# Designs tried in a protein design run: peptides against a protein of PDB entry 3T6J. Part 312

Target 1, 375 residues: chain A of PDB entry 3T6J
Amino acid sequence: PIVESYIGFIESYRDPFGSRGEFEGFVAVVNKAMSAKFERLVASAEQLLKELPWPPTFEKDKFLTPDFTSLDVLTFAGSGIPAGINIPNYDDLRQTEGFKNVSLGNVLAVAYATQREKLTFLEEDDKDLYILWKGPSFDVQVGLHELLGHGSGKLFVQDEKGAFNFDQETVINPETGEQIQSWYRSGETWDSKFSTIASSYEECRAESVGLYLCLHPQVLEIFGFEGADAEDVIYVNWLNMVRAGLLALEFYTPEAFNWRQAHMQARFVILRVLLEAGEGLVTITPTTGSDGRPDARVRLDRSKIRSVGKPALERFLRRLQVLKSTGDVAGGRALYEGYATVTDAPPECFLTLRDTVLLRKESRKLIVQPNTRLE
Target 2, 372 residues: chain A of PDB entry 3T6J as posed
Amino acid sequence: PIVESYIGFIESYRDPFGSRGEFEGFVAVVNKAMSAKFERLVASAEQLLKELPWPPTFEKDKFLTPDFTSLDVLTFAGSGIPAGINIPNYDDLRQTEGFKNVSLGNVLAVAYREKLTFLEEDDKDLYILWKGPSFDVQVGLHALLGHGSGKLFVQDEKGAFNFDQETVINPETGEQIQSWYRSGETWDSKFSTIASSYEECRAESVGLYLCLHPQVLEIFGFEGADAEDVIYVNWLNMVRAGLLALEFYTPEAFNWRQAHMQARFVILRVLLEAGEGLVTITPTTGSDGRPDARVRLDRSKIRSVGKPALERFLRRLQVLKSTGDVAGGRALYEGYATVTDAPPECFLTLRDTVLLRKESRKLIVQPNTRLE

## One batch from the design tools (peptide; made by RFdiffusion4, then SolubleMPNN)

Design b2_p28_2_s2 (from b2_p28_2, 11 letters changed)
Fold by OpenDDE base, seed 1:
Structure b2_p28_2_s2 (fold): chain B 375 residues (1-375), chain A 28 residues (1-28)
Amino acid sequence: as target 1 above (375 residues)
Amino acid sequence: MKFVLTDEVSSVVYGVDPYLDETVGVEP
């Protein structure tokens, strides 16, 4: 077998300032079959990057073909196990040197193992579809998230010599219509500049890329889905995201006004964006469970994904990228923290919903990592 | 030669997978 491993200070999710990496490591075996699938996505990456909702001037100057490997984890040491990884976690290096993507396939398999009777917050009519397509939709989302999410976008930089990596006279900020007014100075990084919101913000951007690009016909084709199947995968991917946004409330600590999980915060933000889009796209309805206690249902109108959801996400995603590219921390923080705020304000009453989420929380799963054998 | 993952327990991992709909393992 092909064995992969990494070790070191990798992810900064545990750092309140988003800068210091946690020491972690894994040993894994390459899943060749799944890796081949992701390589098809890699082959289309350069073209798909052009479909992202920002000008080419906000995208990397040169596409660097990354590696994408699916891994079956034998052992993982760390506070959390990701489903996917994009490394290095330095945007400047991603921009100039390239990056590697991995999908932790057997970790995803655990995520797929959901019993229908235990599946919370979905309409009954959606449960079977969700169960059926959760796995495939995750493959799509993780692939897009890592490869085209984390792997996209340009940081505007002024180097130590005063030179810019963009034309100050011609590059226009698509949000303001003006020339670029801010950038990263020498020594400034994404994490150092955006600090407390950097990790979650980036995850939100990557998740948004996934949702946005999964609507592109070529993407589903790459993953082998056509016709009704493709539409179902799209629907379930979006449904999963809005559901995740609700579930994310578990990871919010009201007393401290903080989030304990960057990805979940990101998903909540996306939920808020899609709720704001209105027009019946997303509806969260408090209900009463069979036990007489509070429950809730999230509903996504699939017919409005393209007409309502996509434009909303497009605008939001573009704003995320523009603010990231320009190093506009004030603007970025205002935008992101605005959507990340959890209150009990109507109509959503998120703090009340949080109580419901906690009430409906299931027993925690254990990731039991298996042995390998020769056949 | 084919390597296959088995259901035999080799290790138990506690943590949070951001793609799971719940926490995995035991919280600190």
Scores: peptide ipSAE 0.019, ipTM 0.548, DockQ to the pose 0.295; fails the geometry check
Fold by OpenDDE base, seed 3:
Structure b2_p28_2_s2 (fold): chain B 375 residues (1-375), chain A 28 residues (1-28)
Amino acid sequence: as target 1 above (375 residues)
Amino acid sequence: MKFVLTDEVSSVVYGVDPYLDETVGVEP
C-alpha cells in the first residue's frame, strides 16, 4: 500500500531483559523513488551475498526475497524514530509469513541537518563533504545493513530429530580449518545463546556488512552514484561510522562497565577494529577547541579504506559470522567484548575521550512531523 | 495523488537506533 502503518509493542531495546516491547505507532507514505533503489538492491541481493567474506556453507541455503520499502514518516509515536525497521520481531512470524524491511528516509534526512559550525570531531576539510553526502551514504548503509546484514548468514542447527542443516563431514570452519564443532541445538536461539551481547553483536555484524559491501561498485550504481561521487559516498559512509564510534562513548557507563545502546556499542567496536588495523587508516587526535576546552578530531585516510580498512573489516566480519553460525558463545563473547571494552589505555585513552565527547555533546534533536501537500 | 512532504520537517533525533531488528532466531 502507498500508506503504511503499524501499532503495538514492537521493539524491546528499552527492556533490560530484551523481552518487553515498547509501544510504537507510525503512519508513513511510500517514497517510490527510493523504494525503487531498494528494489534494485533486493534484485541484486543474491549475487551480493556471495561477496560477503564467508563460505557459501555459512550463508543461507536459499535466498528469500524480502520486501524492502522506503517510507516517509508522517507521524511516529514512540521514544525514538528509527532510520530502519525490520518487522515483525517475532521469529515464528518471520519464518511463516516472512519479514519486511523499511527505511524511514525522511528521518535520515532530518537527523543529519547539523549546522556546519556545530559538527563535532571532523576535520574542517571533511565537513562540507560530510554534510553533502551524509544522507546519501546513510541510505546506502541502511539498505545494506537491513537487507544484506540482518538478512545474511546461516545458523548451524541440529533439530529435535538429530538432523543437521549442514554436512558435518564436509563443512569446514574457515577460521580454524577444522570441522564444525558447535551448533545450535533444538530450542536454542541466537538470543538465548549469546544473551547480553546478542543484539549489539548482530548490529555490529550488520553495520560491518554495510561498510564492507558499500565498496562494491554495483551497490553504489544501484543507488545512482558513479565515479567521484561513488568514492565520496564510500568515504563519507566510513567516516560517519568511525565518527559514530567516537560519539558512541556517550552511551558507555564506566562505573557499570555497561553499554546503554546496542547500536552505539556496535559502532564503537567497528571503530576499534579499524583503529587496530593501524597504518594511519583512522586517527583520533585530541585537540583544543576555540573555547579553550578539550576537543577531538577523527581522521580517516581515504586512500587506505580499500588497502587497510577492507581487509581488517573482512577478517573481523568473517569471525563474527563464523562464531555466530557455530553458536560459539565463548569465542563470540571474547571477540566482541574485547573490542567493546573501554579503557583509558594509550594511545587512544578512550575514557578521556569520553569526557571530551560528553563535553561536546549536543542537545537531542526533536523530529517535527511533516505536512503533506497536494501537487 | 502525489503527496509531497513539505520542507517543514526540521527536527533531527540523535541517539536513536537507526536499525530495529530482532536477533536472528534459529530456524527449526
Scores: peptide ipSAE 0.024, ipTM 0.495, DockQ to the pose 0.147; fails the geometry check
Fold by OpenDDE base, seed 4:
Structure b2_p28_2_s2 (fold): chain B 375 residues (1-375), chain A 28 residues (1-28)
Amino acid sequence: as target 1 above (375 residues)
Amino acid sequence: MKFVLTDEVSSVVYGVDPYLDETVGVEP
């Protein structure tokens, strides 16, 4: 078997300031079959990067072919288990030296085992489809999230000698129509500059990339989906995201006005973006469960994903990237925290919905790290 | 020879999987 491992102070999700890495390590075995799919995605990465909704000037100057493997985790040491990883976590290194992507396949598989009767917040008509395609859609989302999400975009930098990695005279901010007015100085990083919102913001960007690019036919083809199956995978991927945005409320602490999980905060933000798009794209309806207690249903109109959802996500994703590239912390914080705010304002009444989410919280899954044998 | 994952428990991981909608592990 091909064994991969890593160890060190890597992820900063548990640091309130997003700077200090948590000690983490794993030993894993390469899943060759699934890795082959990701290799096909890598082969298309350069082309797919051009599909992202920002000018080339905000993308990496040169495409560096990354590694992407699917890993079956044998042992994992850390406070949390990721579904995917993109390393290093330094954007400057990503754009100049490259990066490695991994999908933790057997971790993702835990999510595949969904019991229909325990599946919350979905319409009955969507449950079977959701169960069928949740796994495959996760594979697509994780692949895009890591490779083309975390692996995309450029930071504008002025080095210690005063040199810029972009042409100040010609590069235009697509949001303002003006020349670039802010950038990262020597010693400044994404995490150091955006601090408390850095992790969640980046996850939101990466998740948004996944949703956005999964609409591209080539992506689904890479993963082996065509025709109706491809459309179902897209639908379920988007449905999963909006559902996740609702579920995310579990990880919000109203008393402290803070989020306890970066990815879930990101998913809530995306939900808010898609709700803002309106036109019946996403609907969250409070209901009463069979037990007579509060429940809810999330509905995604499949027919409006491309017409309503995509444009909304495009605009949002572009803004995320532009603000990231330019190191515009004020603008970035205003944008992100705006969407991350949880109130009880109508029509959604998110704080009330949170109570419902907590009430309907699913049982925690157990992740068991397997042994191996030779046969 | 084939390398095969087993169902035998070597260890338990707990925490949050970013792509799961819940916290995972042995802790409730």
Scores: peptide ipSAE 0.034, ipTM 0.564, DockQ to the pose 0.312; fails the geometry check
Fold by OpenDDE base, seed 2:
Structure b2_p28_2_s2 (fold): chain B 375 residues (1-375), chain A 28 residues (1-28)
Amino acid sequence: as target 1 above (375 residues)
Amino acid sequence: MKFVLTDEVSSVVYGVDPYLDETVGVEP
C-alpha cells in the first residue's frame, strides 16, 4: 500500500491567536479509488477558480496543480480528526510553491453513520433525504473546501524591496471601486495580521466556497451527480451547513464571548449571512419536542438557494476575499465579528436557541482507529 | 499480497459533521 504521513506543528486552531501550531500526526493508507475522484476535481480546478466571485486580480496569478489524495487513517494524534486537510497553511507558499489536499476518507465514513431518530433540528420530511445524501454532499463540500477554498485567493504583497505583486495603478477593489490601499508588507502573513480571527475566518471562506461552487453543474458532474440527484446533493449540502450553524452554538461561551471551535464559528457566521438574506430562505423555529422540552427546527427553502442564497453568499464571500487579499484587518474583523456575535436579540434569540442546542447536544464521539492485516 | 484494513474507523455517531475536530475523541 501507499502510506502517507505527516507530523509536526501544523494546525493553529487551538491557538487563540491563530499562529502557533498544534502538534499533530497521522499515518494513513492511500485510497486509490477515492483519490481518482478528486483528481477529476483537480483537473477542473483552474477553470472552477474563475467561477469564484472575485476578479482575477484577486486570484492567484498562476494555478499550481496540487495533489489531492484520499487517505484511510490508521492512526491520528491530535485534538481531533479532520475530514480534510490543505497544506501548507502558509498562504504565501500556497501561492508560490503549491499545496497538497488530503481527504480523510474513513473519517468521513464515520460521519455518514447517523441514526435517523438521533438527527436533531431537521424537519421530518428532510431527514431521510439528509441521511441519504449527506455522504455524497460531504465529499463535494470537503473537496471544494480544501481544493478551491483554501487553495484560492491572492494576498497582495509588497516585498522587502518595495515591489508589489499586483499593479497598483490598474487593480481595483471591487467593493470600494478604488485602487488598492492596503496590502501585506514584508514579514506580514495572514495569521500574523488577522490573528484571533484568522483560522475561523479562513474556514468560513473555505466553507463558503464549497457552498457557492457546489451550485455549479460541472462540480456535481465531476462527482457523478446529475438531474434530481445533483439538486438533492446541493440541497443537503446547504441544509447541512445551516443546521451546522445552529449546532455551532454549543461551542460558544457566552460568559467569555468566545468561540471554542473555528469551524463551528465559521458555520454560525454562514448561517447568519443566510438568515440575513431573508425572503424565507432559512427559518429556525423553536418547537417543543416529544419529550415536552424545548426543541428547534431548521428549514431551508431549496427553491430559494439560487435566487436568494447564492447572491447573499456571493456578496459575503467576495467581501471575505477582498478583505483578506488587501490585508484589511479592521474591515475583516468588523465584518466577521459582526456575524459571529451571539446575542439574544429577536427574532432569532440565539442565546435562547443555544440553550436548546445544549439540551439536545450529542455525546462526544469516540473513534476506534482501524488495524491492518496482510493478505 | 496486499494490506487490508481489518476494521474501519468506528464511533458513536448521532449527528453529522464533516470536520470531527473537537467533537470526536480517539479511543485510547
Scores: peptide ipSAE 0.021, ipTM 0.534, DockQ to the pose 0.219

Design b2_p28_2_s3 (from b2_p28_2, 12 letters changed)
Fold by OpenDDE base, seed 1:
Structure b2_p28_2_s3 (fold): chain B 375 residues (1-375), chain A 28 residues (1-28)
Amino acid sequence: as target 1 above (375 residues)
Amino acid sequence: MRYVLTDEVSSVVYGVDPYLEETVGVEP
């Protein structure tokens, strides 16, 4: 078998300042069949990057074709096992040297095994569809998230010699219509500037890229979905995200006004964006469970994904990228923290919903041994 | 950066709980 591994201080999710990496490592075996699937996405990456809602001037000057490998994890040492990884975590290196993507396939397989009776917060009519397409939609989302999410965008930089990696005279900020007014100075990084929101903000950007680009016909085709199947994959992917935004409340600590998990915070932000879009796109309805205790249902209007959801996400995603590119911490923080704020304000009453989420929470699974087999 | 899927995936851990401590604050 082809064995891959990495080790070191890699992810900074456990650092409140988003800068210090946690020591982790894994040993895994390459899944050739699944890797081949992701390579098709890689082959289209350069073209798909052009579909992102920012000017080319905000994208990498040169596309560097990355590797994308599916891995079966034999051992993972760390605080948590991810579904996918994009490394390195330094944007400057991603821009100049390239990056590698991996999908932890056997971890995903475990996650896909959802029991219908335990599937919370979905309408009964959506449960079977969700179960059927959760796996495939996750493959799409992970691929897009890692490759075109984390793998996209340019940071505007002034180097130690005063030179810019962009033309100050001609590059226009699409949000303001003005010239670029802020950038990263020598020695400044994404994490150093955006600090406490850096990780979650970036995850939100990547998740948004996934949702946005999964609407593109070429993406679904790459993953082998056509016709009704493609539409179902899209629907379930978006449905999963809005559901995840609700589930995310588990990871919010009201007393500390903070989030314990960057990805879940990101998903909550996306939920808020899509709720703000209105027009019946997303509806969260408090209900009463069969046990007489609080429950909830999230509904996504499939017919409004493209007409309402996509434009809302487009605007939001563009803002995320522009603020990131320009190093506008104040603007970025205002935007992101605004959507990440959890209150009990109507109509959503998120703090009340949080109680419901906690009430309906399943016991956490602890994996004590790897599970890998040949098929 | 890592992608972590929802609920069930987020609940998958090896021996340690990554959510025992707070990671991201709303206010600086």
Scores: peptide ipSAE 0.014, ipTM 0.460, DockQ to the pose 0.090; fails the geometry check
Fold by OpenDDE base, seed 4:
Parts: C-alpha cells; sequence; structure tokens
Structure b2_p28_2_s3 (fold): chain B 375 residues (1-375), chain A 28 residues (1-28)
C-alpha cells in the first residue's frame, strides 16, 4: 500500500490567538479509488478557481497544481481527527510554493453511519434523503473546502524590501471601488494579524467556497453525480450546513460571549448569512418533541438555493476574501463578529434555540483507529 | 487547516474535547 505520514506542530485551532501549533502526526494508507475523484477535482481546479467571486487580482498569480489524496488513517496522534487537511497553513507559502490536500476517508465513513432516530432538527421528509446523501455530500464539501477553499485567494504583501506583490496603481478593491489601502507587511501572517478570528474566519471562507462551488455542474460531475442525484447532493450539502449552523450553538458560551469551536462558529455565521438572505430560503421553527420538550426544525427551500442562497453567499464570500487579501482586520472583524453574534433577538431567538440544541444533544461517535495485517 | 465534521464525531482522547479552543490558551 501507499503510505503517507506527517508530523509536527501544525494546526493552531486550540490556540486562542491562532498562532501556536499543536503537535500532530498521522500514518495513513492511500485510498486509490477515492483519490481518483479528488485528482479529477485537481485537474479542474485552475478553471474552478476562476468561478470564485473575486477578481483575478485577488487570486493567486500563478496556479500551482496541488496534491489531493484520500487517506485511510491508521494512526493519528493529536487532540482530534479531522476529516480533511490542507497544508501548509501559511498562506504565503500556499500561493508561492503550493500545497497538499487530504481527505480522511475512513473518518468520513464513520460520519456516514447516521441513525435516523438520532437525527435531530430535520423535517421527517428530509431525513431519508439526508441519510442517503450525507456521505456523498461530505465528499464534495470536504474536497471543495480543502482544495478550492483553503487553496484559494491571494494575500497582498509588501516584502522587506518594500516591493509589492500587486500593482498598487491598477488593482481595485471590488467592495470599495478604490485602490488597495492595506496589505500584509513583512513578518505579518494571516494568523498573526487576524488572531482570535483567524481560524474560524478561514474555515468560514472555505466552507462558503464549498457551498458556492458545489452548485457548479462540473463539480458534481467530477464526483460522479448527474441529474436528480446531483441536485440531491447539492440540497443535502446545503441542508447539512444550515443544520450545522444550528448545532453550532452548543459551542457558544453565552457567559463569555465567545465560541469554543472554530468550524462550528463558521457554520453559524453561514447560517446567519443565509437567514439574512430571507425570502424563505432557510427557516428554523421551534417545535415540541414527542417527549413534550422543546425541539426545532430546520427547513431549506431547495428551489431558492440558486436564486436566493447563491447570491447571498457570493456577496459574503467576496467580502471575506477581499478583507483577507488586504489584511483589513478591522473590517474583517466587524463583518465576521457581526454574523457570529448570538443574541435572543426575534425571530430566531438563538439563545433560546441554544437551550433546545443542548437539550437534544446526542452522544458523539468515538473514532477507534483501525489496524492492518498481512493476509 | 483542517475540515472538522459536526459534533457527531469525536476522537478518543482522554480529558480533552477535540477541537475546542478553550482547552488551552494563554497569549504567549
Amino acid sequence: as target 1 above (375 residues)
Amino acid sequence: MRYVLTDEVSSVVYGVDPYLEETVGVEP
């Protein structure tokens, strides 16, 4: 078998300031069959990058073909096992040297085993569809998230010699219509500059890229979905995200006004963006469960994903990227923390919904790492 | 960077909730 491994102080999610890496290492075996799908995605990456909602001037100057592999993890040393990885974590290195993506296939497989009776916050009519397509939709989302999410965008940089990696005279900020007024100076990184919001912000950007690009017919084709199946995968992917946004409330600490999990915060932000879009795209309805206690239902109108959801996400995603590229921490923080704010304001009453989420909390699946032997 | 699933899945770690930022952290 083809074996891959890595080790080091890599991910900074556990650092409140997004700077200190946590020790991590894994040994994994390449899943050739699933890797082939991701290879096709890589082959289309250069073209798909052009579909992202920012000017080419905010994208990498030169496309560098990344690696993308599906891995079955044999051993993982760390505080948690991810479903996907994009490395290195330095954006400047990503844009100048390249990057590698991996999908941890057997981790995803565990997540696919959803029990219908334990599936919370979905309408009954959506549960079977959700269960059927959750796995495939995860494959799509993770692939896009890593490759075209984390693997996209440009940081504007002034180097130690004073040279810019962009034309100050011609590059225009699409949000302001003005020339670029901020950038990263020598020694500044994404994490160092955006600090406490860096991880969650970037995950939000990557998740948004996934949702946005999964609407592209070529993406679904790459993963082998056509016709009604493709539409179902899209629907379930978006439905999963809005549901995740509700589930995310578990990871908010009202007393401290903070989030404890970067990805879940990101998903809540996306939920807020899609709720803001209005027009019946997303509806969260408090209900009463069969046990007589509070429950909730999330509804996503399939027919409004492209007409309402996509434009809303497009605008939001562009703003995320522009603020990231320009190193506009003040603007970025204002935008992101605005959507990440949790109050009990109507109509959503998120703090009340949080109580419901906590009440309906299910035990997590524990991942037991596999072994191999010679036959 | 990494993709983390919903809270439906967690790794087996003693005394640590996976991916919770509050498990560590003072500014260096």
Scores: peptide ipSAE 0.167, ipTM 0.613, DockQ to the pose 0.059; fails the geometry check
Fold by OpenDDE base, seed 5:
Structure b2_p28_2_s3 (fold): chain B 375 residues (1-375), chain A 28 residues (1-28)
Amino acid sequence: as target 1 above (375 residues)
Amino acid sequence: MRYVLTDEVSSVVYGVDPYLEETVGVEP
């Protein structure tokens, strides 16, 4: 088998300022079968990047073909085990030297073991479909998230010599219709500039890329889905995201007005965006469970994903990217924190829903890392 | 940057086969 490993100060999720990496490492074996799907995605990446909802001037000038490998983790040392990784975490290096993607396949596969009786907050009619397609849809989402999410977008930079990596006279901000008014100066990075919101903001952008691009037929084809199966994968992927947005409330601390998990905060933001779109796209209905205690149901109208959901996500995703590219921290913070705010205001009453989420929370599961054997 | 699973989707992995398209996880 092909063995891969990495070790070092990598992820900065535990740093309130998003700058200091936590020491982590893993040893893994290449999953050749799963890697093949991601290789096909890589082969189409340059074309798919053009489908993202920002001008080419806000995308990387040159596409650098990354490696993308599915790995079965043998051992992982760190505070949290991921499903996918995009490295390095330095945007400047990703733009000039390229990047590598890995999917931690056996970690991702944990999601495949969903039990119907334990599945919360879904309509009964959606449960079987959800169970069937959760795994495949998650593979699609992670692939897009890492490769085309974290791997996309340009930062406007002025170097130490005063030179810009963009044409100040011709590049137009699509949101304002004006020339670019802000950028990253020498020594400024995404994390240093956006600080407390950087990690969650970037995860939100990456998740949004996944949802947006999974609507593209070529993406589904790459993963081997066509016809009704492709539509079901799309539906379940979006359904999973809106459900995750509700589940995310577990990771909000009302007393401190803060989030304890960057990805979950991101998913809540996406839920808020899709709720704001209205028109019956997403509904969250408080209910009473069979035990007589509070429950809830999330409903997604699949017929409105393209007509209502996509445009809403498009606008939001474009704004995320434009604000990121221009280093507009004030605008970015205002946008993101606005959607990340949790109140008990009607009609959603999110703080009340949080109580329901906590009430329905299952016991913490453990990921026990595997043994290896030859048979 | 990485995609992180939550405890809700966590499970037990007993083994890996690099030649399979997926690895089976078992919920406790």
Scores: peptide ipSAE 0.005, ipTM 0.392, DockQ to the pose 0.064
Fold by OpenDDE base, seed 3:
Structure b2_p28_2_s3 (fold): chain B 375 residues (1-375), chain A 28 residues (1-28)
Amino acid sequence: as target 1 above (375 residues)
Amino acid sequence: MRYVLTDEVSSVVYGVDPYLEETVGVEP
């Protein structure tokens, strides 16, 4: 339909246990031009899913072609308007019944209005490139995040009758080399098992899928980028993510040792993963701003994205998926919370950097309801 | 699930005070 809407208890990000949905609703109009790009992505989804770093046994048994549309939001009721949506939020339904993806395109457009002089934590040489490609890179990232991130992976389930949705005798855990030792039992869900980390963990997985698959030339071609432009889009996408990981510190509460925003926590985790990879891939350097106050710079070595970044992300992303599929809460929590831990340990001194982030914090943006016109 | 790419996007609120932290995240 030309007009899209939904209403109900959808997202559980405001629930500490990730279970209770917040009531939200929107009315939007289809952006046909951008939707066409997403349709091409959908057409390639089955093949692109095979590029993800887990065995087919950990992927959905049957590819279900989803809907994917770009929407211009007219009205959104709820806390925090998203850039994209993948529904339903139930993994069991996603893998058996399918799902729908939407990109809220005009939300992204509003977010891009950051002035160059206010753009924090980037090298001067990166600012113009960042401004130029932020939008396009967002489109790529959102598409991948929703369609191939949230839309990927299988949960191993034993139903109420004792039947498995996987071959218990032959499926091997790629991380351990052993047979599958854990799964979801009847009544258990992703949210119920992983609870407090479920939302952020899943967002981290989806974001990682985006970063990982954006390196694939076919993906960039779908969005209309080739050659140097494609490489710039990749660079800016990764740069944006590592920058976001730093910015994420705003949403960490040291006194409570908790995160207040699932996506930001996810981005910080990714930053930590890429920092751990080392070899000069990502560097965060404390600096002094022109005002004489603390500042920082994030540097991403473009030449290290494929050689250092991709392998690190591959390993991490595979682990995320395997732990999710097997319902290994202990392992998943250990992995995720490990990377989500914020300390003041050198060399990064993240708690100190948090102070810098807060110092350089900008005003939040407000979306104003757009008007429509006929041309 | 919702995708929120940047802090700018994450902090975008429609018809609500964008400075309310509860609009982007809630502490237990």
Scores: peptide ipSAE 0.013, ipTM 0.458, DockQ to the pose 0.089; fails the geometry check

